# Peptides against a protein of PDB entry 2YKT: the designs that were tried, part 147

Target 1, 231 residues: chain A of PDB entry 2YKT
Amino acid sequence: SRSEEMHRLTENVYKTIMEQFNPSLRNFIAMGKNYEKALAGVTYAAKGYFDALVKMGELASESQGSKELGDVLFQMAEVHRQIQNQLEEMLKSFHNELLTQLEQKVELDSRYLSAALKKYQTEQRSKGDALDKCQAELKKLRKKSQGSKNPQKYSDKELQYIDAISNKQGELENYVSDGYKTALTEERRRFCFLVEKQCAVAKNSAAYHSKGKELLAQKLPLWQQACADPS

## One batch from the design tools (peptide; made by RFdiffusion4, then SolubleMPNN)

Design b2_p18_5_s1 (from b2_p18_5, 10 letters changed)
Fold by OpenDDE base, seed 1:
Structure b2_p18_5_s1 (fold): chain B 231 residues (1-231), chain A 18 residues (1-18)
Amino acid sequence: as target 1 above (231 residues)
Amino acid sequence: SRELVEQYLKELEESAAE
């Protein structure tokens, strides 16, 4: 029946969230943590490289003929430091606004969804059982009527059961339909949450890239001419 | 699909290079 098919679809939505979405989200969080760790590693390695560059700048500053190049090398290291600060801000956002928030949500969600599904199933079954009972009673009544010398005695009750069956069928269909809409809304809410948190990360990432571009665009021409214009 | 995402990213890179 239409109601049975819609019921199946509703249950499948909940199952998809519980068995596919949530496990995939947990994996996404794990991959995010790995990515964060790798970026932290890059940051550490970069620090060592630019600290060594500063040392080269110190040597240039001690020379008689390359003193101005020392300042250039220091500026290069300083620009890197500023870019790195922006990266660190992005990483903080990545951790606090995406990973932590998703982890908190996914941990709570399994119990919530299980309860929601159970509630739906219980009520759906209750309505279904009530309908079945009414149908069974009508069938019994019809059997009695067929064997009776006065079938008109049961006519009013038969009409009452027919009306009750119609009403209960309608109620069941409406309940299952609303249940399906609710399930789809629950699914959408979870994807929207992910998208919103990822947007925050994207915003901070854009700020990092913008700052880096700005700083390098400002200084790179100066650095490029340093060797061509000895003091 | 992953392939679709890769294609989309490629298009974004090309657009950013213009």
Scores: peptide ipSAE 0.006, ipTM 0.333, DockQ to the pose 0.019
Fold by OpenDDE base, seed 5:
Parts: C-alpha cells; structure tokens; sequence
Structure b2_p18_5_s1 (fold): chain B 231 residues (1-231), chain A 18 residues (1-18)
C-alpha cells in the first residue's frame, strides 16, 4: 500500500543517516584532524627552512660585495612569516569552527536519531494495529450478516466500522507522510550544517591565499632584479 | 560520487588554463 511504502521510505531515511551519514561524517572529522596535523608539521618544517635562509641573509649582510642581497633574503623570510600567520589563523578556524562543532554534534546524534525512529515506529504500529483490528471486526460482522435471517440488524454497525476504517486509514496516511517530511528535514539539516561550517572555513582559506598572493606579487619583482643591479 | 568530483576538478583545471 501507499502507506506501507511511505513507512519504508521514512525508516530508510533514518537508517541512512545512522548507518551511512554519521559514520562518513566521523571519518571526515578524522581525516580533517589528520590534515590539520600534517599542516602543523609543514609549518614546523618551513620554520626551519626559513630560519636557515635568514642565516644566509646574515652572511650576505656581512659580505663586501653582496650586502644588499642580505636585505632581499630577510624580506623573503619576513613574507613567509606573514603568510604563516595567516595559515595559523585559518587552522584555528578549521579546528574550532568545523571539526570541534561537527564532533560535538555527531557524538550525540546516534542516540537522538534512535529515539526519534523508535518513537515514530511505535506510533505508526499503534495506528496500524488499530486499523487492522477494525478491518478484522468488519470482516467478522459481514460473515455473520451473510449467515443471518435478518441481515438488516447489522447495517448500523457495518456503517460505523466503515467510517472508523476510513478515518483511521486517513490518520495513518497523514502520520506516515508527516513522518517522512520530518525525516527528510532531519537529513537536510545535517547536510546544511556541514555546508555552512565548510563555507566559514573556505572564507578563512581564501583570506590566507589572498594575503600570500598579495605579499608575493608585491615583492617578487624586487627580488628578481636584485642580482642584475649590483650596488 | 567520486567520479563526479573528478569530472568537476577536471573542468576547473581546464577553465583555469584558459
């Protein structure tokens, strides 16, 4: 029946969230933490590289013929420091605005969804059982009427059961339909939350990339000409 | 799907090369 099909669809939405979405989200969070750790590692390694570059700049500054190249090397290291500061801000946002908030939600969600599904199933079954009972009683009444010498005595009761069945069928269909809409809303809410948090991270990432591009675009022409223009 | 993502990334690369 349409009601049974809609019921199956409703249950499948909840099951998909619990068995597919939530585990995948946990994996996404784990991969995010790994990515954050790797970026922190890159930051540390980069610091060592540019600290060594500063040492080369110091040597140039002490030389007789390459003093101006010392300033160039220092500028390269300083631009890196500024870019690194922007990266650190992006990483803080990545951690606090995406990973932490998703982790807090996903840990509580399994229990919530299980309870919501159970509540829906209990009420759906209750309404279904009540409908089945009325249908069974009507069937019994009709059998009695067919075997009776006076079928007219059962006519009022038959009408009452028909009306009750119609009302209960309508109530069940409405309940299952509303249940399906609710389940889809729950699913959409979770995807929307992920998208919104990822958008916040994307904005901060864009700021990092923009700052790096601006700083390098400003300085690179000066660095490129430094060897061609000896003092 | 993963295939859809790969197709999208390819399109972005092609657009950036123009």
Amino acid sequence: as target 1 above (231 residues)
Amino acid sequence: SRELVEQYLKELEESAAE
Scores: peptide ipSAE 0.006, ipTM 0.333, DockQ to the pose 0.018
Fold by OpenDDE base, seed 3:
Structure b2_p18_5_s1 (fold): chain B 231 residues (1-231), chain A 18 residues (1-18)
Amino acid sequence: as target 1 above (231 residues)
Amino acid sequence: SRELVEQYLKELEESAAE
């Protein structure tokens, strides 16, 4: 029946969220943590590299003929330090605004969805059973009427059961239809939450890239002329 | 000097934030 098909679709939506979406989201969070760790590693390695560059700048500053190049090397190292600071800020936001929040949601969601599905199933079954009962009673009544010398005696009761069946069928169909819409809304809400959190990451990433671009664009022309312009 | 560069970059950051 149409109601049975829609019921199956509803259950499948919940099943898809529980068995596909949530596990995939957990994996996404795990991959995010790995990415964060790798970027932290990059930051650490970069510090060593640019600290060594500062040392080269110190040597230049101690020289008689290359003193001004020392300042250039210091500037180069400092600009990259500022860029790395922006990266660290982005990583903090990535952790706090995306990973932590997603992790909290996915942990709570399994219990919530299980309860929601169970509630839906219980009510759906209850309505279905009530409908089946009315149908069975009508069938019994019709059998009794066929064996009776006065079938008109049962006509009013038959009409009542027909009306009851029609009403219960409509109620069941509406309930299952609403259940399906609710399930789809729950699924959409979860994807929307992910999208919103990823938008925050994108904004933070844009800020990081913008800062780097601005600093380098300003200084690079000066650095490129340093050797051509002796003191 | 490194200190002068750090000061300059700080000023640059402040101006970029406006």
Scores: peptide ipSAE 0.000, ipTM 0.248, DockQ to the pose 0.013
Fold by OpenDDE base, seed 4:
Structure b2_p18_5_s1 (fold): chain B 231 residues (1-231), chain A 18 residues (1-18)
Amino acid sequence: as target 1 above (231 residues)
Amino acid sequence: SRELVEQYLKELEESAAE
């Protein structure tokens, strides 16, 4: 029946969220944590590299013929420090605004969805059973009427069962239809949340890249000319 | 898949060049 098909579709939506979406989201969070760790590692490694660059700048500053190049090397290291600070801010946002929030939601969601599905199934079954009962009773009544010497005696009861069946069928169809819409809305809400959080990360990432570009664009011409200038 | 991402990036580059 149409209601049975819609019921199956509804259950499948919940199952898809629970069995496909949520596990995939957990994996996404795990991969995000790995990415965060790697970026933190990059920051640490970069510090060592640019600290070594500062050391080269110190040596240049102590030289007789390359003193001005010492300042250039220091500026290079300082610009890098500023870029790394922006990266750290982005990482904090990535952790707090995406990973933590997704982790909290996905953990709570398993229980929520299980309960929601169970509630839907229970109510759907209850309505279905009530409908089936009325249909069975009508069938019994009709069989009794056919065997009776006075079939008209059962006409009023037959009408009552027909009306009850019609009403219960309508209620079941509406319930299942609404259930399906609700399930689809739940699914969409989860995807939307992910998209929104990822957009926030993207904005922060853009800010990081923009700042880095600006700083380097400002200084790079000066650095490029440093060796061309007479000492 | 990684392959899907690579294909998408290629498409993005092509669209940006237009």
Scores: peptide ipSAE 0.005, ipTM 0.332, DockQ to the pose 0.018

Design b2_p18_5_s2 (from b2_p18_5, 14 letters changed)
Fold by OpenDDE base, seed 1:
Structure b2_p18_5_s2 (fold): chain B 231 residues (1-231), chain A 18 residues (1-18)
Amino acid sequence: as target 1 above (231 residues)
Amino acid sequence: MQQLVQEYEQELQKSAAE
């Protein structure tokens, strides 16, 4: 029936969230943690590289003929430090606003969804059973009427059951329809939450890239001329 | 969209408290 099909669709939405979305979200979080670790590793390795660059700058500063190049090398290292600070801010946001929040939500979600599905199923079954009961009673009544010497005795009651069946059918259909809309909303809420948190990460990432671009654009022309313009 | 997120968060908190 239409109601049964809609019921199946509703249950499938909950099933998809519980069996597909949530496990995939856990995997997403795990991959995010790996990505965070790798970026932290890059940060650490970069520090070593630019510390070594500073050492080269110190040597230039100690020379008699290359002192000004020492300042250039120090500037390069300083720009890196500023870019790195911006990256660290992005990483903090990535951890605190995305990964931690998603992890907290996915842990809480299992109980919530189970309860929501159970509530829906219980009420759906209750309404279905009530409908089935009325249909069964009508069938019994009709059998009695056919075997009776006075079928008209049951006519009013038959009409009452027909009306009750119609009403209960309508109520069931409406309930299942609303249930389906609710389930779809539950799914959408979860995706919206993910999108919102990812937008925050994207914003912070944009700030990181912008800062790096600005700093390098400002200094690179100066550095490129350093050897051509001895002081 | 923001309203849906807020409602979702509230419902999860309620469920956790039960």
Scores: peptide ipSAE 0.278, ipTM 0.846, DockQ to the pose 0.802
Fold by OpenDDE base, seed 2:
Structure b2_p18_5_s2 (fold): chain B 231 residues (1-231), chain A 18 residues (1-18)
Amino acid sequence: as target 1 above (231 residues)
Amino acid sequence: MQQLVQEYEQELQKSAAE
């Protein structure tokens, strides 16, 4: 029936969220944590590299003929430090605004969805059972009427059951339909939440890249001329 | 989109409190 099909669709939406979306989201979070760890590793390794560059700058500064190149090397290291600071900010955002929040939400969602589905199922069944009961009573009444010497005695009651069945059928259909819409909305909310949090990270990432670009664009011409400009 | 997210967050909070 139409109501049965809609009911199946509704349950399938909840099932998809619970069995497909949420596990995939957990995996996404896990992959994000791995990515974060790798970036933290890059940060540490980069520090060592540019600290070594500073050492080279110190040596240049101590030289008789390359003193100005020491300043260049120091500037390179300083720009790196600034870029690194932006990266760290991005990573904090990545952790706090995306990963942590998604993790919290996905954990809370399990109970929420279970309760929502259970509530829907309980009410759907209740309405279905009530409908079935009325249908059964009508059937019994009709049997009595057929066996009666006075069928007219049951006519009013039959009409009442017919009306009740119609109303309950309509109510069930509407409830299931609304349930389906609700389920779809729940699914959409979860995707929207993901998109929103990812957008926040993207903004911070853009800031990191922008800062790096501007700093390097400003200084690179100067550095490129350093060797061509004898002391 | 933002409204849906906010509603979802509120509902999750209510569910967590129950």
Scores: peptide ipSAE 0.023, ipTM 0.606, DockQ to the pose 0.851
Fold by OpenDDE base, seed 5:
Structure b2_p18_5_s2 (fold): chain B 231 residues (1-231), chain A 18 residues (1-18)
Amino acid sequence: as target 1 above (231 residues)
Amino acid sequence: MQQLVQEYEQELQKSAAE
């Protein structure tokens, strides 16, 4: 029936969230943490590299013929420091605004969804059972009427059951339909939450990339000509 | 989008408190 099909669809939405979405989200969070850790590792390694570059700049500054190249090397290291500061701000946002918040939500969601599904199933079954009971009673009444010498005595009761069945059928269909809409809304809310948090991180990431591009674009022409100057 | 997220957050908090 239409009601049964809609009921199956409703249950499948909840099952998809619990069995597909939530596990995938947990994996997404785990991959995010791994990515954050790797970036922290890159940051540490880069610090060592640019500290060594500063040392080369110091040597150039102490040299007789390469003093001005010392300033160039220091500028390269300083630009890196500024880019790194922006990266750290992006990583803080990545951790606090996306990973932590998603983790908090996904941990609570399993219990919430289980309770919501159970509530829906209980009420759906209750309405279905009440409908089935009325249908069974009508069937019994009709059998009695066929065997009776006075079938007219059952006519009023038959009409009452027909009306009750019609009302209960309509109520069940409406309830299941509303349940399906609710389930789809629950799914959409979770995707919207993910999208919103990812957008916030993307803004900070864009700021990081923009800052790096601006700083390098400003300085690179100066650095490229440094060795051509006979000073 | 933001309204739906806020409603979802409130519902999760209520469920956690129960």
Scores: peptide ipSAE 0.025, ipTM 0.571, DockQ to the pose 0.860
Fold by OpenDDE base, seed 3:
Structure b2_p18_5_s2 (fold): chain B 231 residues (1-231), chain A 18 residues (1-18)
Amino acid sequence: as target 1 above (231 residues)
Amino acid sequence: MQQLVQEYEQELQKSAAE
């Protein structure tokens, strides 16, 4: 029946969220944590490199003929420091605004979905059983009427059962239809949450890239001319 | 269990609206 088909579709939506979406989201979070760790590692390694660059700048500053190049090397290291600070801010946001929040939701979701599905199944079954009962009673009544010398005696009761069956059928169909819409909405909400959190990451990433671009665009021409200028 | 369902639903709705 149409109601049975929609019921199966509804259950499949919940099943898809529980068995496909949530595990995939957990994996996404894990990959995000790995990415964060790798970027932190890059930051650490970069610090060592630019600290060594500062040392070269110190040596230039101590020289008689290359003092001004010391300032250039210091500026290069400072620009890197500012870029790294922006990266750290981005990573903090990435952790707090995306990973942590997704992790909290995915942990809660298993219990939520199980309860929601159980509630839906219980009510769907209850309505289905009530419908089946009315149909069975009508069938019994019709058998009694067929064997009776006075079938008119059962006509009013037959009409009552027909009306009850029609109403219960409509109620069941509406309930299952609404259930399916609700399930799809639940799925959509989860994707929307992911998209929104990823948008926050994108904004922070844009800020990081913009800061780096601005700083380098400002200073790079100066650095490129440093060796051409007299002491 | 019922309370958990309600809380999570509200949270999801809020998140989707942001």
Scores: peptide ipSAE 0.019, ipTM 0.581, DockQ to the pose 0.081

Design b2_p18_5_s3 (from b2_p18_5, 12 letters changed)
Fold by OpenDDE base, seed 4:
Structure b2_p18_5_s3 (fold): chain B 231 residues (1-231), chain A 18 residues (1-18)
Amino acid sequence: as target 1 above (231 residues)
Amino acid sequence: SSELVQQYLEELKKSAEE
């Protein structure tokens, strides 16, 4: 029946969220944590590299003919420090606003969806069983009427069952239809949540890249000219 | 979309409290 088909579709939406979306989201979070760790590793490695650059700057500052290049090397390290600070801010946001929140939500969502599906199934079954009961009673009544010497005796009761069946059928169809719409909305909300959180990450990433670009654009011309004018 | 997200979050909170 139409209602049965729509019921199956509704259940499939919930199952898809629970069995496909949520596990995939957990994997996404795990991959995000790995990415965060790698970026933290980059930060650490970069510190070592630029600390070594500072040492080269110190040597230049102690030289007789390259003192000004020492300042250039120090500036390079300082710009890196500022860029790194911006990266750390981005990473904090990535962790706190995306990963942590998604992790919390996916855990809560498993319980929520299970309860929601169970509630829907229980109510759907209840309505279905009530309909089936009325249909069965009507069939019994019709059999009794066919075997009776006075079929007219059962006519009013037959009409009552027909009306009850019609009403219950309509209620079931509406319930299942609304259930399907609700399920689709639930799915959409989860994707929207992910998109919104990812947008926040994108904004923070853009800020990091912008800051780096600005700092380097300001200083790079000066650094490029440092060797052209021997002191 | 922001409204849908907020509604979803509220529903999750409510479910967690139950």
Scores: peptide ipSAE 0.029, ipTM 0.622, DockQ to the pose 0.785
Fold by OpenDDE base, seed 5:
Structure b2_p18_5_s3 (fold): chain B 231 residues (1-231), chain A 18 residues (1-18)
Amino acid sequence: as target 1 above (231 residues)
Amino acid sequence: SSELVQQYLEELKKSAEE
């Protein structure tokens, strides 16, 4: 029946969230944490590299004939520091605005969805059972009337059951339809939340990339000509 | 430590190649 098909669809939405979306989201969060850790590791390694570059700049500044190259090496290290500051802001947003908030939601979501599905199933079954009971009673009444010498005795009761069946069928269909809309709304809400949080991270990532491009584009021509200009 | 960072990066590289 239409109501049975829609009921199956409703249950499948909840099952898809619980069995596909939530596990995939947990994996996404885990991969995000690994990525964050890797970037932190890169940051640490880069600091050591550019600190060593500063030492080379110090030596150049103390040398005869290479003093200006010391300033170039210091500028390279300073540009790196500024780019790193932007990366740290991006990572802060990545952690606080995406990973933490997704983790908080997904941790509680399994229990919430299980309860919501159970509530829906209980009420759907209750309405279905009530409908089935009325249909069964009507069938019994019709059999009794067919075997009776006075079928007119059961006509009023037959009409009452027909009306009750029609009303209960309508109520069941409406309930299942509303249940399906609710389930789809729950699914959409979760995807929307992910998209919104990823947008916030993307804005901060764009700022990081823009700052890096700007600083390097400004300084690179100066650095490239430094060796061609004798002191 | 620098050593721990390097080990982690190597592990990530290995996992990406598999």
Scores: peptide ipSAE 0.007, ipTM 0.329, DockQ to the pose 0.017
Fold by OpenDDE base, seed 3:
Structure b2_p18_5_s3 (fold): chain B 231 residues (1-231), chain A 18 residues (1-18)
Amino acid sequence: as target 1 above (231 residues)
Amino acid sequence: SSELVQQYLEELKKSAEE
């Protein structure tokens, strides 16, 4: 029946969220943590590289003919330090505003969805059973009427059961239809939450890249001229 | 994979110490 098909579709939505979406989201969070760790590793490695650059700057500053180049090398290292600081800020936001929040949501969601599905199934079954009961009673009544010398005695009751069946069928169909819409809304809400959190990541990433671009654009021309303009 | 990332990080640390 149409109601049975819609019921199956509704259950499949909940099943897809619980068995596909939530596990995939957990994996996404895990991959995010790995990415965060890797970026922290980049920051660590960069520190070693630019500390070594500072050492080269110190040597230049100690020289008789290259003192001004020492300042240039220090500036290069400092700009990169500032870029790395922006990266660390981005990572902090990435952790606190995306990973932690997603982890909290997915942890609570399994219990919520299980309860929601169970509630839907219980009510759907209750309405279905009530419909089946009315149909069975009508069938019994019709059998009794066929064996009776006075079939008109049962005509009013037959009409009442027909009306009850029609009403219960409509109620069941509406309930299942609403259930399906609700399930789809729950699914969409979860994807929307993910999209919103990724928008925050994108904003933080844009800020990081913008800061790096600005700092380098400001200083790079000066650095490029340092060897051509001896002091 | 997480294992590959960890290996990469270890390599970076090692290289930074050299």
Scores: peptide ipSAE 0.009, ipTM 0.334, DockQ to the pose 0.015
Fold by OpenDDE base, seed 1:
Structure b2_p18_5_s3 (fold): chain B 231 residues (1-231), chain A 18 residues (1-18)
Amino acid sequence: as target 1 above (231 residues)
Amino acid sequence: SSELVQQYLEELKKSAEE
């Protein structure tokens, strides 16, 4: 029946969230944590590299003929420091605004969805059973009427059951339809949350890249000319 | 439970507004 099909679709939405979406989201979070760790590792490794560059700048500053190049090397290291600070801010946001929040939600979601599905199933079954009962009673009444010497005796009661069945059928269909819409909304809400959090990360990432571009664009021409200028 | 569902919905709503 139409209601049975819609019921199946509704249950499938909940099952898809529980069995596919949530596990995939957990994996996404895990991959995000790995990515965060790698970026932190890059930051640490970069520090070592630019600390070594500073040492080269110190040597230049101590030289008789390359003092000005020491300042250039120090500037390069300083620009790096500023870029790294921006990266650290991005990483904090990535952790706090994306990963942590997703982790909290996915942990709660299993219980929530189970309860929501159970509630729907219970009410759907209740309405279905009530409909089935009325249908069975009508069938029984009709059988009795056919065997009776006075079938007209049952006519009013038959009409009452027909009306009751029609009403209960309509109620069931409406309930299942609403249930399906609700389930789809639950699914959409989860995807929307992911998208919104990822947008926040994207904004922070854009800020990081913009800052780096700005700083390097400002200084690079100066650095490129440093060796051409006489000491 | 209905209560658990309601609590989660409120949490989701709050998070969406942030």
Scores: peptide ipSAE 0.033, ipTM 0.555, DockQ to the pose 0.086

